# Peptides against a protein of PDB entry 6J54: the designs that were tried, part 79

Target 1, 223 residues: chain A of PDB entry 6J54
Amino acid sequence: NENLFASFIAPTMMGLPIVTLIIMFPSLLFPTPKRLINNRTISIQQWLIQLTSKQMMAIHNQKGQTWSLMLMSLIMFIGSTNILGLLPHSFTPTTQLSMNLGMAIPLWSATVFTGFRYKTKTSLAHFLPQGTPALLIPMLVIIETISLFIQPVALAVRLTANITAGHLLIHLIGGATLALLNINTMTAFITFTILILLTILEFAVALIQAYVFTLLVSLYLHD
Target 2, 42 residues: chain B of PDB entry 6J54
Amino acid sequence: QFQFTGIKKYFNSYTLTGRMNCVLATYGGIALLVLYFKLRSK

## One batch from the design tools (peptide; aimed at target 1 T20 S98)

Design b2_p30_4 (made by RFdiffusion4)
Pose (drawn by RFdiffusion4):
Structure b2_p30_4 (pose): chain A 223 residues (1-223), chain B 41 residues (1-41), chain P 30 residues (1-30)
Amino acid sequence: as target 1 above (223 residues)
Amino acid sequence: FQFTGIKKYFNSYTLTGRMNCVLATYGGIALLVLYFKLRSK
Amino acid sequence: SLYDLFLFLAIYFAIIMLIFFIVYVFLSSF
């Protein structure tokens, strides 16, 4: 009975303040120069695109490369609006589940209607995988179509659920430091757990590769 | 002039990318179950 | 040209979140 942890009961609030200012703000963090040589703070933002525009370009290699100049604007928005919210009292728009159901469905249904306006037969004849055996036709085409309509729900709910799960362990491990007016040796170990956990919460950039890339496999497989 | 800089881009991919009517239908029906539960409290 | 597409995408999501904020204010005043 040496080190007794404590806890504080308080509501964890994902309120909704004025949002159309908070959305526009990580646009003005990135400027654009009309000059040849640039000023050494855009120049490491212009080099960070020319890396990851050479990985969502190399798989497709078609005339579906026209679509890939918009998929590097989808990685900078939720690459920034997940990184801005690690600050003390900031608010992330990709916490709320509302706009991610508007990021998944206008993009996911822009992929099944891409081959249906050109191929019209063999886009969902991709439901036919191989040289057809006889004992499992109806066990297949009720499976590989129930794992198609999962995909817009499987694209948007895997982003909102773990971004807001990084904010609660920021508060609850952080709020147990403030309510630790008991023995003071264990206060530093909960603080040291925080400053490790904030390094893991820069996997909010690593969860944007897993949104643009399973949108490219959900685009390269249909087209 | 927030148009003609990206007007060549629009009619290229908004043929399939501007289908927010399915989002508007799935959003408008999602407005209807929440005003109904508060009506029945 | 990439920044103009990025700004148009940020305005599109700002309209979706404004409509959701108006619906939240209406149902929180009902």

Design b2_p30_4_s1 (made by RFdiffusion4, then SolubleMPNN; from b2_p30_4, 24 letters changed)
Fold by OpenDDE base, seed 1:
Structure b2_p30_4_s1 (fold): chain B 223 residues (1-223), chain C 42 residues (1-42), chain A 30 residues (1-30)
Amino acid sequence: as target 1 above (223 residues)
Amino acid sequence: as target 2 above (42 residues)
Amino acid sequence: ELSLLLQYLAEELAELARLVEEALLVLLAL
């Protein structure tokens, strides 16, 4: 059962970290358009990017729209890595909390600092909700301050936990299916059906988590 | 539009400036308390 | 299985703690 978590260990070949190559690999799946009328695959990709860009940047003003490239690259990166991670015996970099924190903390910090730089009054006022009774103001400000610092952690943990849990469930149900094949074929078939449904769910989760991660970063930028 | 007078004009939870001032006052108070205990410990 | 999961999480948290410690050391060195 120790092999259950072996898939989450950072892979190395000849002592060299392959993680870097795995992280860079999704970039190859999204080539830049070279023609006015591109192939169907590229056209669909560009269409999806355009749709997601319009949705993500709809909440932002002109200054916030400058983050469009960063946010779109982020969602494409996380989404592609999560989807590729569902391949058999693949390593998903987003299962690593260190990687997700490495993305979350700088982006969160950038959004917070950008808010303080350009909208200092609104950013400071964000620590106190409107209509708070006077007696609760100091405590609520402290709680809101703590909440701010929990945001990057929650962002990283949410992504890591969802992807990791999904992978673990697939492995566990898959292992159970294999074990039940020799015991009860009917139960194994049911378990296999659950495995298929779970795999489909994980595809959805992979995309949703990428979207949520990017959306929350965008939302923190808007706040 | 809320019309606040006196200290409530500067420290309120309804206006943007009031909220900002409340936050700054809270941080300032905490900083002063920390400073007080730091100086008292010496 | 739960023990292994907890161990995995503990290892991840330990790595995170190490990274935070290194970051703090760098900040203190600056």
Scores: peptide ipSAE 0.058, ipTM 0.680, DockQ to the pose 0.038
OpenDDE base, seeds 2, 3, 4, 5: peptide ipSAE 0.019, 0.038, 0.020, 0.053; ipTM 0.655, 0.672, 0.641, 0.666

Design b2_p30_4_s2 (made by RFdiffusion4, then SolubleMPNN; from b2_p30_4, 23 letters changed)
Fold by OpenDDE base, seed 5:
Structure b2_p30_4_s2 (fold): chain B 223 residues (1-223), chain C 42 residues (1-42), chain A 30 residues (1-30)
Amino acid sequence: as target 1 above (223 residues)
Amino acid sequence: as target 2 above (42 residues)
Amino acid sequence: ELSELLKYLALELAELALAVQLALLLLAAL
């Protein structure tokens, strides 16, 4: 059990946490364009950013589109950190619930306060679904209020659980593969194949979770 | 568009204003209830 | 309505991914 969760311990070097460096590292992978025609890698990155930006901001009006920079930076950060975390013996900061809560709560609060400030009537009306029978109104308002406060927690836990579960699976199957190499090569080959398929799945999950996290924040802003 | 008369005009679950008023009334009722219990404990 | 649908779909996708991972985790633990 100790070996399974060892990968989730915050790495330290010489008694100093390296977590800050790990968090900042993805920013180095996305340099700003300096040429009219950039390298293929930079061009692909900019193209992907433009596509995702158009997709995510399509549901927002002009006022909501002011959040494009924040939302795009968020998806780039979470996506890059999740992908880098799939490297062997790497530490993913997004596996830490503290980090995800640290992102989710402020962003959620900002969206809620922005809604109350600029769309007060709509935001207040959101606590009561349309067409609710009169007798159920008080109960549903309470439930919807509770649901609102659960949103940041659910957002953080969802991301943490998905990434953490994926890492655990990779470690378990990887460890089993190594153990079976000395026992039965055929079985080890099967487990290794599963490991490869699982790794591909985790790459997809890493991107999907980044997108879902950012999309939900965006949708909370739109209401 | 729904046409409501009387109290239903201000407190309904179909119009934006009606929904807002219902929410405010609910929170107001809860606040009064909490205030009642707080004053009762004194 | 579109935002609610997208929210629902996003939640379903996230939960589906988690469910698959948990199912595989349980299978691996056995």
Scores: peptide ipSAE 0.267, ipTM 0.789, DockQ to the pose 0.025
OpenDDE base, seeds 1, 2, 3, 4: peptide ipSAE 0.261, 0.254, 0.255, 0.261; ipTM 0.795, 0.797, 0.795, 0.796

Design b2_p30_4_s3 (made by RFdiffusion4, then SolubleMPNN; from b2_p30_4, 24 letters changed)
Fold by OpenDDE base, seed 1:
Structure b2_p30_4_s3 (fold): chain B 223 residues (1-223), chain C 42 residues (1-42), chain A 30 residues (1-30)
Amino acid sequence: as target 1 above (223 residues)
Amino acid sequence: as target 2 above (42 residues)
Amino acid sequence: ELSLLLEYLSKLLAELALLAQLLALVLAAL
């Protein structure tokens, strides 16, 4: 069990937390364009960022579009860290619930506070769904209030659980394939095929979870 | 649009203002209940 | 810490070797 979860231990080197460097590393993968016409790689990257930016901010008005930079940085950060985490035996900061809570809670609180600050009436009214029978109003308001506070937790846990489960599964199946190589090559081949399919799935999950995380933050901002 | 009269004009689950008032009334009621129990305990 | 780094590298190399072997098997089967 210790070996199973060893990849999720925060790495330290010389007593210094390397986690900070790992978190900062994805930023190096997104260089700022220096030329009017950049190379193909940077151009594709910028195109993807622009595309996702347009889609993400399409639901927001001009005031909400002010959050574009932060939301795009968030999705790029989470997405890049998740993808980099799929490297063999690499540490993924997003597998740490503390990291995800550290992102979810401030962003959620910011969206909630901005909603109350600029759209107080709409935000308050959001605690009561339209058309609720009068007798159920107090109870439903309480439930919606509780639901609001569960949002950051659900946001963080969703990301953490999905990425962590994927990594664990990859490690388990990978370890099984290695063990079966010397026992039965046919079964090892089957398990390896499953591993490949799983890794492809995890690449998709890595991007989807980053998108969902950012999208939900955006939706909370939109109210 | 719904036509509401009396208390339903201010407290309804259909209009934005009505919903807001219902929410505020609910929180106010809870606060009063908490206050009541707090004062009763002393 | 150096031992941990070496262990990481060894595991990485082992996985890469496994991947290479399996890819070779797939290519051989084609």
Scores: peptide ipSAE 0.105, ipTM 0.626, DockQ to the pose 0.012
OpenDDE base, seeds 2, 3, 4, 5: peptide ipSAE 0.018, 0.017, 0.019, 0.019; ipTM 0.666, 0.651, 0.672, 0.653

Design b2_p30_4_s4 (made by RFdiffusion4, then SolubleMPNN; from b2_p30_4, 24 letters changed)
Fold by OpenDDE base, seed 1:
Structure b2_p30_4_s4 (fold): chain B 223 residues (1-223), chain C 42 residues (1-42), chain A 30 residues (1-30)
Amino acid sequence: as target 1 above (223 residues)
Amino acid sequence: as target 2 above (42 residues)
Amino acid sequence: ELSELLKYLAEQLAELAEAAQLALLVLAAL
C-alpha cells in the first residue's frame, strides 16, 4: 500500500519541498516566441494556445475576455502538469487536493464576486430557475445556494480524483503486468496491452480534465 | 412577454427582476427566522 | 441558456471520464 501511494507523497530534498520547483517547471516548456517565424514546435504550441483561447473566450463578451490570459495560463498549467505527471515515477501536483482547492476556490470566488459586482441582478436571478412554481421557490433557492458552494469543491475533487485514479490504475496494471511476466506470458501481454490503452486514455483524460476545469471556471464567470 | 399584475409583478419566476426579488425575499425570510429564534432563545 | 447547456455538457463530459475510469478500475479489480 505504501508503494502504491508513494508517488503521491510530496517530494522533498534536503528537507525543502521541491514541489514548488515542480509546479514551476511546466512554465519552462512554454517559451515566449522571439522570432517572427518560430520553430515548428513553438509554432504548433502557439497555434494550439490560440485555438483554445478562441474557443474558450468565444463564450464571453469583451469584458469577460479580460480573463483570457488567466484562463489560458490555467489550462496550460493544469494540462502540462497532468501530462508531465504521466511520466514514470513522476509527481503530479494536481493529484493533491490541496493544490486543486487552492486553485478552484480563489478562481470560483473571483468569478462569483465579479458576477455579483457587475451583474448583480442576473447573478441573483440565477439562484432561481425560470418557471419554478411559486411553492417551490424557497426550497429551490436554498438548493441553488448550496449548489453554488459545492461548485469549487466539485471542481477540485473532480480534477484530483480523475488524475489520481488514472495514476493508480497505471501503477496497479503496471505492477500486475510485471508480476505476470514470470507467471503467464500470455496474460501478461494482455495486461500490457490494457496498460498501453489505459495510458493513452489517461493522456486524453489529463487534457480533458484541464479543459473542463478551465471551461467551468470560465462558464461560472459568464454566469 | 408575460403580463403580471399585483404581487406577481414583483415576485415571479419568469422575469429577471421577479426572480431576483424572490431570491431576496427568501434570504430575507430566512434571516428573519434565524433572528426570531435567536431572540427567542434569549 | 447557452451557458447552462455548456455547463451541462462539460459536466457530462467529466462524468463520462469518471465513469470510464471507474469501469477500468472495476475491470482491474476482477
Scores: peptide ipSAE 0.247, ipTM 0.792, DockQ to the pose 0.025
OpenDDE base, seeds 2, 3, 4, 5: peptide ipSAE 0.225, 0.220, 0.223, 0.246; ipTM 0.791, 0.787, 0.789, 0.782

Design b2_p30_5 (made by RFdiffusion4)
Pose (drawn by RFdiffusion4):
Structure b2_p30_5 (pose): chain A 223 residues (1-223), chain B 41 residues (1-41), chain P 30 residues (1-30)
Amino acid sequence: as target 1 above (223 residues)
Amino acid sequence: FQFTGIKKYFNSYTLTGRMNCVLATYGGIALLVLYFKLRSK
Amino acid sequence: TLFYDIFLFFALYFAVFMFIFFVFVDFLSS
């Protein structure tokens, strides 16, 4: 009975303040120069695109490369609006589940209507995988079509659920430091757990590769 | 002039990318169950 | 500057969508 942890009961609030100012704000963190040589703070933002525009370009290699100049604007928005919210009292718009159901359905249904305007047969004849055996036709085409309509729900709910699960362990491991007016040796170990956990919460950039890239496999497989 | 800089990009891919009517239908029906539960409290 | 115009128009599309949702949540909270 040496080290007794404590807890504080308080509501964890994901309120909704004025949002159309908070959305526009990580657009003016990135400027654009009309010059040849640039000023050494855009120049490491212009080099960071020319890396990851050479990885969502190399798989497709078609006349579906026209679509890929918009998929590097989808990676900078939720690459910035997940990184801005690690600050002390900031508010992330990709916490709320509302706009991610407007980021998955206008993009996911822009992929099944891409081959249906050009191929019109063999886009969902991709439901035919192989040289057809006889005992498992109805066990297949009720499976591979129930794992198609999962995909818009499987694209947007994987983003909202773990971004807001990174904010609660920021508060609850951080709120147990403030309510630790008991023995003071264990206060530093909860603080040292925080400053490790904030390094893991820069996997908010690593969860944007897992949004643009399973949108490319959900685009390269249909087209 | 927030148009003609990206007007060549719109009619290229908004043939399939501007289908927010399925989002508007799935959003407008999602408006209807929440005003109904508060009507029945 | 074509990439920044696409990025700004994409951020404005979601700003209009979240303003409509904020007006719905303020109406339902009345």

Design b2_p30_5_s1 (made by RFdiffusion4, then SolubleMPNN; from b2_p30_5, 26 letters changed)
Fold by OpenDDE base, seed 5:
Structure b2_p30_5_s1 (fold): chain B 223 residues (1-223), chain C 42 residues (1-42), chain A 30 residues (1-30)
Amino acid sequence: as target 1 above (223 residues)
Amino acid sequence: as target 2 above (42 residues)
Amino acid sequence: EELSLILKALAEELARLAAALEALLKLLAQ
């Protein structure tokens, strides 16, 4: 049991946490363009950023599009860290619930605060569903208030749980394949095939979770 | 679309203003209850 | 738009549940 979760412990070097370096590393993979015609990799990256930006900002007006830079940086950060975390025996910062909460709570609070600042009437009315009977109004308002506070928790837990579960499964199947190499080569080959398919799936999940996280933050802003 | 009279004009679940007032009234009631228990404990 | 649709759907479901609860309470009160 302890061996299964050992890979999720924050790595340290000479008593200093290297987590900060790991978190900052993905930013180096996306250099800013300096030329009109850049390298193929940079061009593809910029093209993908533009596509995702257009898709996410389509639901927002001019005022909501002010958040485009932050949302795009967030999706690039989470996506890149999740993909890098799929490397064998690597530490994924997004598996740490503290990190995800540290990102989700401020962003959620900012969206809620922005809603109250610019759309006060609509934001307050959001706590009561339209068409509710008068007798159930107080109860529903309380439930909706609780639901609002659960949003940042659900956002962080969803990302953390999906990535963590994927990593655990990869490690378990990988360990099983290695153990079966000395017992039965045929079964080891089958488990190895499953491992490959699972890793491909986890690459997709990593991107989807980054997108969903950013999209939900954007939707909460739109109200 | 909906015509309300009296108290229902200000406290209804169908209009935006009515919903806002209901929410404010609910929070106000809860705040008063908390204040009551706090003063009672002292 | 998507959030408004989700909220509308949620509101409709809650309204249906509320109506069912009221009907149940009326039935129990009889």
Scores: peptide ipSAE 0.148, ipTM 0.687, DockQ to the pose 0.015
OpenDDE base, seeds 1, 2, 3, 4: peptide ipSAE 0.020, 0.019, 0.019, 0.019; ipTM 0.640, 0.635, 0.620, 0.625

Design b2_p30_5_s2 (made by RFdiffusion4, then SolubleMPNN; from b2_p30_5, 25 letters changed)
Fold by OpenDDE base, seed 1:
Structure b2_p30_5_s2 (fold): chain B 223 residues (1-223), chain C 42 residues (1-42), chain A 30 residues (1-30)
Amino acid sequence: as target 1 above (223 residues)
Amino acid sequence: as target 2 above (42 residues)
Amino acid sequence: SLLSLLLQSLALELAELAQQVELLLKVLAE
């Protein structure tokens, strides 16, 4: 069990938390363009950022579009960290619930607070769905209030669980493949094939979860 | 689009203002209940 | 909506993945 979860232990070097460096590392993968016509890779990155920005901010008005920079940075950060986490025996910061909560709670609170500050009436009315029978209003308001507070938890847990589960599965199947190499090569080959397919799936999941996380934050802002 | 009279004008689940008032009334009611139990315990 | 369907499909896939992980963990625990 210790070997299985060893990759999820916060790495330290000489007692210093290198997690901070790991978190900051993805930022180096996205250099700022210095030329009007940049490299192909940078151009593709910028194009992807613009594409995702247009998609996410399409649901927001001009006031909500002020959050575009933060949301784009968030999705790029989470996406890059998730992808880097798929490297063999690498540490994924997003597997840490504390980190995800550290991202989710402030962003959620900011969106909720922004809603109450600028759209007080709509935000308050959001606690009661339209058309609710009069007798169920108090109970539904309470449930909606509880639902609001569950949002950041669900957001963080969803991201953490998805990435962690995928990462664990890759390690488990990978370990099984290695163990089966000396037992049954045919079975090992099948397991290895599954591992490859799973890895490809996890790449997609990594990006999707980053997108979903950011999208939900954006959606909470819109609501 | 909706025409309400009386208390339903201010407390309804169809209009934005009505929904807001219902929410505030609910929270106010809960607060009063909490206050009541707090004072009763003393 | 299309987004809701995508989210539901994703949730379903993740649920299946979770079940697989749980199964693997049980097998390894034996």
Scores: peptide ipSAE 0.200, ipTM 0.723, DockQ to the pose 0.023
OpenDDE base, seeds 2, 3, 4, 5: peptide ipSAE 0.120, 0.085, 0.160, 0.183; ipTM 0.698, 0.687, 0.719, 0.703

Design b2_p30_5_s3 (made by RFdiffusion4, then SolubleMPNN; from b2_p30_5, 26 letters changed)
Fold by OpenDDE base, seed 5:
Structure b2_p30_5_s3 (fold): chain B 223 residues (1-223), chain C 42 residues (1-42), chain A 30 residues (1-30)
Amino acid sequence: as target 1 above (223 residues)
Amino acid sequence: as target 2 above (42 residues)
Amino acid sequence: SLLSQLLQYLAEELAELAAAIEQLLLLLAK
């Protein structure tokens, strides 16, 4: 008997990990432009990338603009994988906590270390909010330090939880719809309608979570 | 602008330098406490 | 039950994460 979470198991074929191919597949959907005026599909993609890039990098100075390529690649990767994961019986790599931590921790550490390298005084001062009463300083510094170390965990868990929960709900409601087809067709139709609405919502959530993940990394860089 | 004298000049929550020093002092204090307990249990 | 399956899934994910962390620690300990 297959469990409800069978779709979250890493797929393998003949002992070879298909996960690698699944992770690389979204990259094929975004070809590089070669002309000044590309086809409509590529033009729309580039337009969306430019808009998101402009929005995310608006808070950064010229030094922060160097991170634009990495941040945009991150959002495109997470977004595309999340959207593709909504396909029926598809495996979403971003549902794996290990993968999200593998992305979050290095990016978080890079932003934190960059802050300490170029803005040491400001970065250290961020552990103590301005105007704190003298007696609360030691405790607040400790809390802020703990908060810093929770950031990568929260970043990874947020993405994983949102995508996983969405997939789980789609599968559960989908399964319920199939089960109700032989019991009550009317209720099955209602459940199916809910499934469609939920799927649309999950498409939006997939894009939003990719954006939030990248935005938070950007905010940590900006400090 | 704030004018601080004495110890408040170096350890305050209003200036950037003061905040930095407070953070460093806190970390130093924690490190000393950890060292104390480590040496005590030895 | 659904709860047992959810807990099992969570346990498996945590176990895989723990194994990955252990491997990382072993690499750092070399």
Scores: peptide ipSAE 0.186, ipTM 0.678, DockQ to the pose 0.033
OpenDDE base, seeds 1, 2, 3, 4: peptide ipSAE 0.167, 0.143, 0.158, 0.098; ipTM 0.687, 0.677, 0.673, 0.679; seed 4 fails the geometry check

Design b2_p30_5_s4 (made by RFdiffusion4, then SolubleMPNN; from b2_p30_5, 28 letters changed)
Fold by OpenDDE base, seed 1:
Structure b2_p30_5_s4 (fold): chain B 223 residues (1-223), chain C 42 residues (1-42), chain A 30 residues (1-30)
Amino acid sequence: as target 1 above (223 residues)
Amino acid sequence: as target 2 above (42 residues)
Amino acid sequence: EELSLLLQALTQELAELAAALELALLLLLK
């Protein structure tokens, strides 16, 4: 079990937590364009950023589009960290619930407070779904209030659980494959195939989770 | 779109203002209940 | 409303995926 979860231990070097450096590392992979016509890699990156930006901010009005930079930075950060976390024997910061809560809670709070500040009536009305029978109004308001506070937790746990489960599964199947190589080569080949398919799936999940995380934050902002 | 009269004009689940008032009334009621029990315990 | 429905559908799919992964993990741990 220790070996299984060893990849999830916060790495330290010389007693100093290098987690901060790992978290900052993805930012180096996205250099700012210096030329009018950049190389292919940077051009593709910029195109993807623009595409994602257009899709994500399409739901927001002009005031909501002020959050575009933050949301795009968030999705790029989470996406990059998730993808880099799939590297063999790498540490994925997003597997840490503390990190995800650290991102989710402030962003959620900001969206909620922004809603109350600028759209007080709509935000307050959001606690009561339209068309609710009069007798159920008090209970439903309470439930909706509780639901609101569960949102950041659900947001963080969703990201953490999906990424962590994927990593654990890759490690387990990978370990099983290695163990089966000496026992049954045919079975090992099957498990290896599953491992490859799972790895491909995890790449997709990594990107999707980053997108969903940011999208939900954006949705909370939109009310 | 909806014609409400009396108390339903201010407290309804269909209009934005009505929903807001219902929410505020609910929170106010809870606050009063909490206050009541707090004062009763003393 | 449409966006909320899309998000709900997406969240449901992700929840199912997560549940499947959890189940797979549990099976491997047995």
Scores: peptide ipSAE 0.118, ipTM 0.716, DockQ to the pose 0.025
OpenDDE base, seeds 2, 3, 4, 5: peptide ipSAE 0.057, 0.026, 0.054, 0.112; ipTM 0.702, 0.666, 0.704, 0.692; seed 2 fails the geometry check

Design b2_p30_6 (made by RFdiffusion4)
Pose (drawn by RFdiffusion4):
Structure b2_p30_6 (pose): chain A 223 residues (1-223), chain B 41 residues (1-41), chain P 30 residues (1-30)
Amino acid sequence: as target 1 above (223 residues)
Amino acid sequence: FQFTGIKKYFNSYTLTGRMNCVLATYGGIALLVLYFKLRSK
Amino acid sequence: TLLYDIFLFFAVYFAVYMLIFYVVYTSLSS
C-alpha cells in the first residue's frame, strides 16, 4: 500500500466551436512562391512533396496518372490537421465523424464509376478470381461483395476512431498528474509516460499514408 | 480566379468525383432519424 | 501553384460542408 493512484471524474468534451475558420487555417501555413530559387522554408516543403509524389506515381503507371496530382493534396490536409491538434488547446476537424463520411464516399464512389464509364464489364467481373471450381460460386460472390461495400465505412471509421483515441490518453494520463497531490515520486513517471506518448502521437502523420495508399489500392485494383 | 486555374482539372475528374449526391442522400436520410427520435423523445 | 489551388479548393469544399453541418446541429439543439 505505498503508491496509491488517484483519478478525477470530469466530462471529456469534444465540443463544436466555429469550424469554418479552423479548416481554412492549415492552408495558410503553406505558402507558394513565384520565383526560381526560394526562401529556405518553402524549400523543405517543396522537397517533401517530391518524395511522396514518387511513390503514389510508381505503382499506377497508366493514363490513370492524371488522378494522382489530387491525391497529394489529400495527404497534406489530414497530414496537417492531425498534426496541429497536438498543441495545448487546439481543435482538430478530423475528430468529428461528420467530414470523414464526406471524405470517404465522394472518393470511394469516384473509383467504382471510373471503370464503369470505360470498361463496363470487366471492372466488376473482377469478382471472378480464377478458373472456377464448382462447389463455391455462391459462397464467393456473397463474400467478395460484402467486402466491397464495407470499404467506405472501412476507410472513414478507421481514421476518426484512433485520432480521438489519442486525445483521451493525452487528457487522462495528463489529468492524473494534476490530481496527484499524494506522494510526489510517482508524478514524474506519469509525466515521463506523457512525453513518450506524445512521440507516439506523431503517428498522426503515419495514419495518412494508410489513407492515401488504401485509396490507391482501391483505385489501382479497379483501374 | 479560383476557377480557371483549376477548371481544366474539374471536368476531367468531376465526372466521377462530383458524385456527392450519394453523400447527400446518405446525409439527408441521416438527418431524418435524429429529428424523429427527438420527436418521440 | 496548381497544387496549392487544388488544395485551397479542397479546403473550401470541406468548410462549406462543415458549415452546413453546424447549422443543422444548432437547429437540432434548439

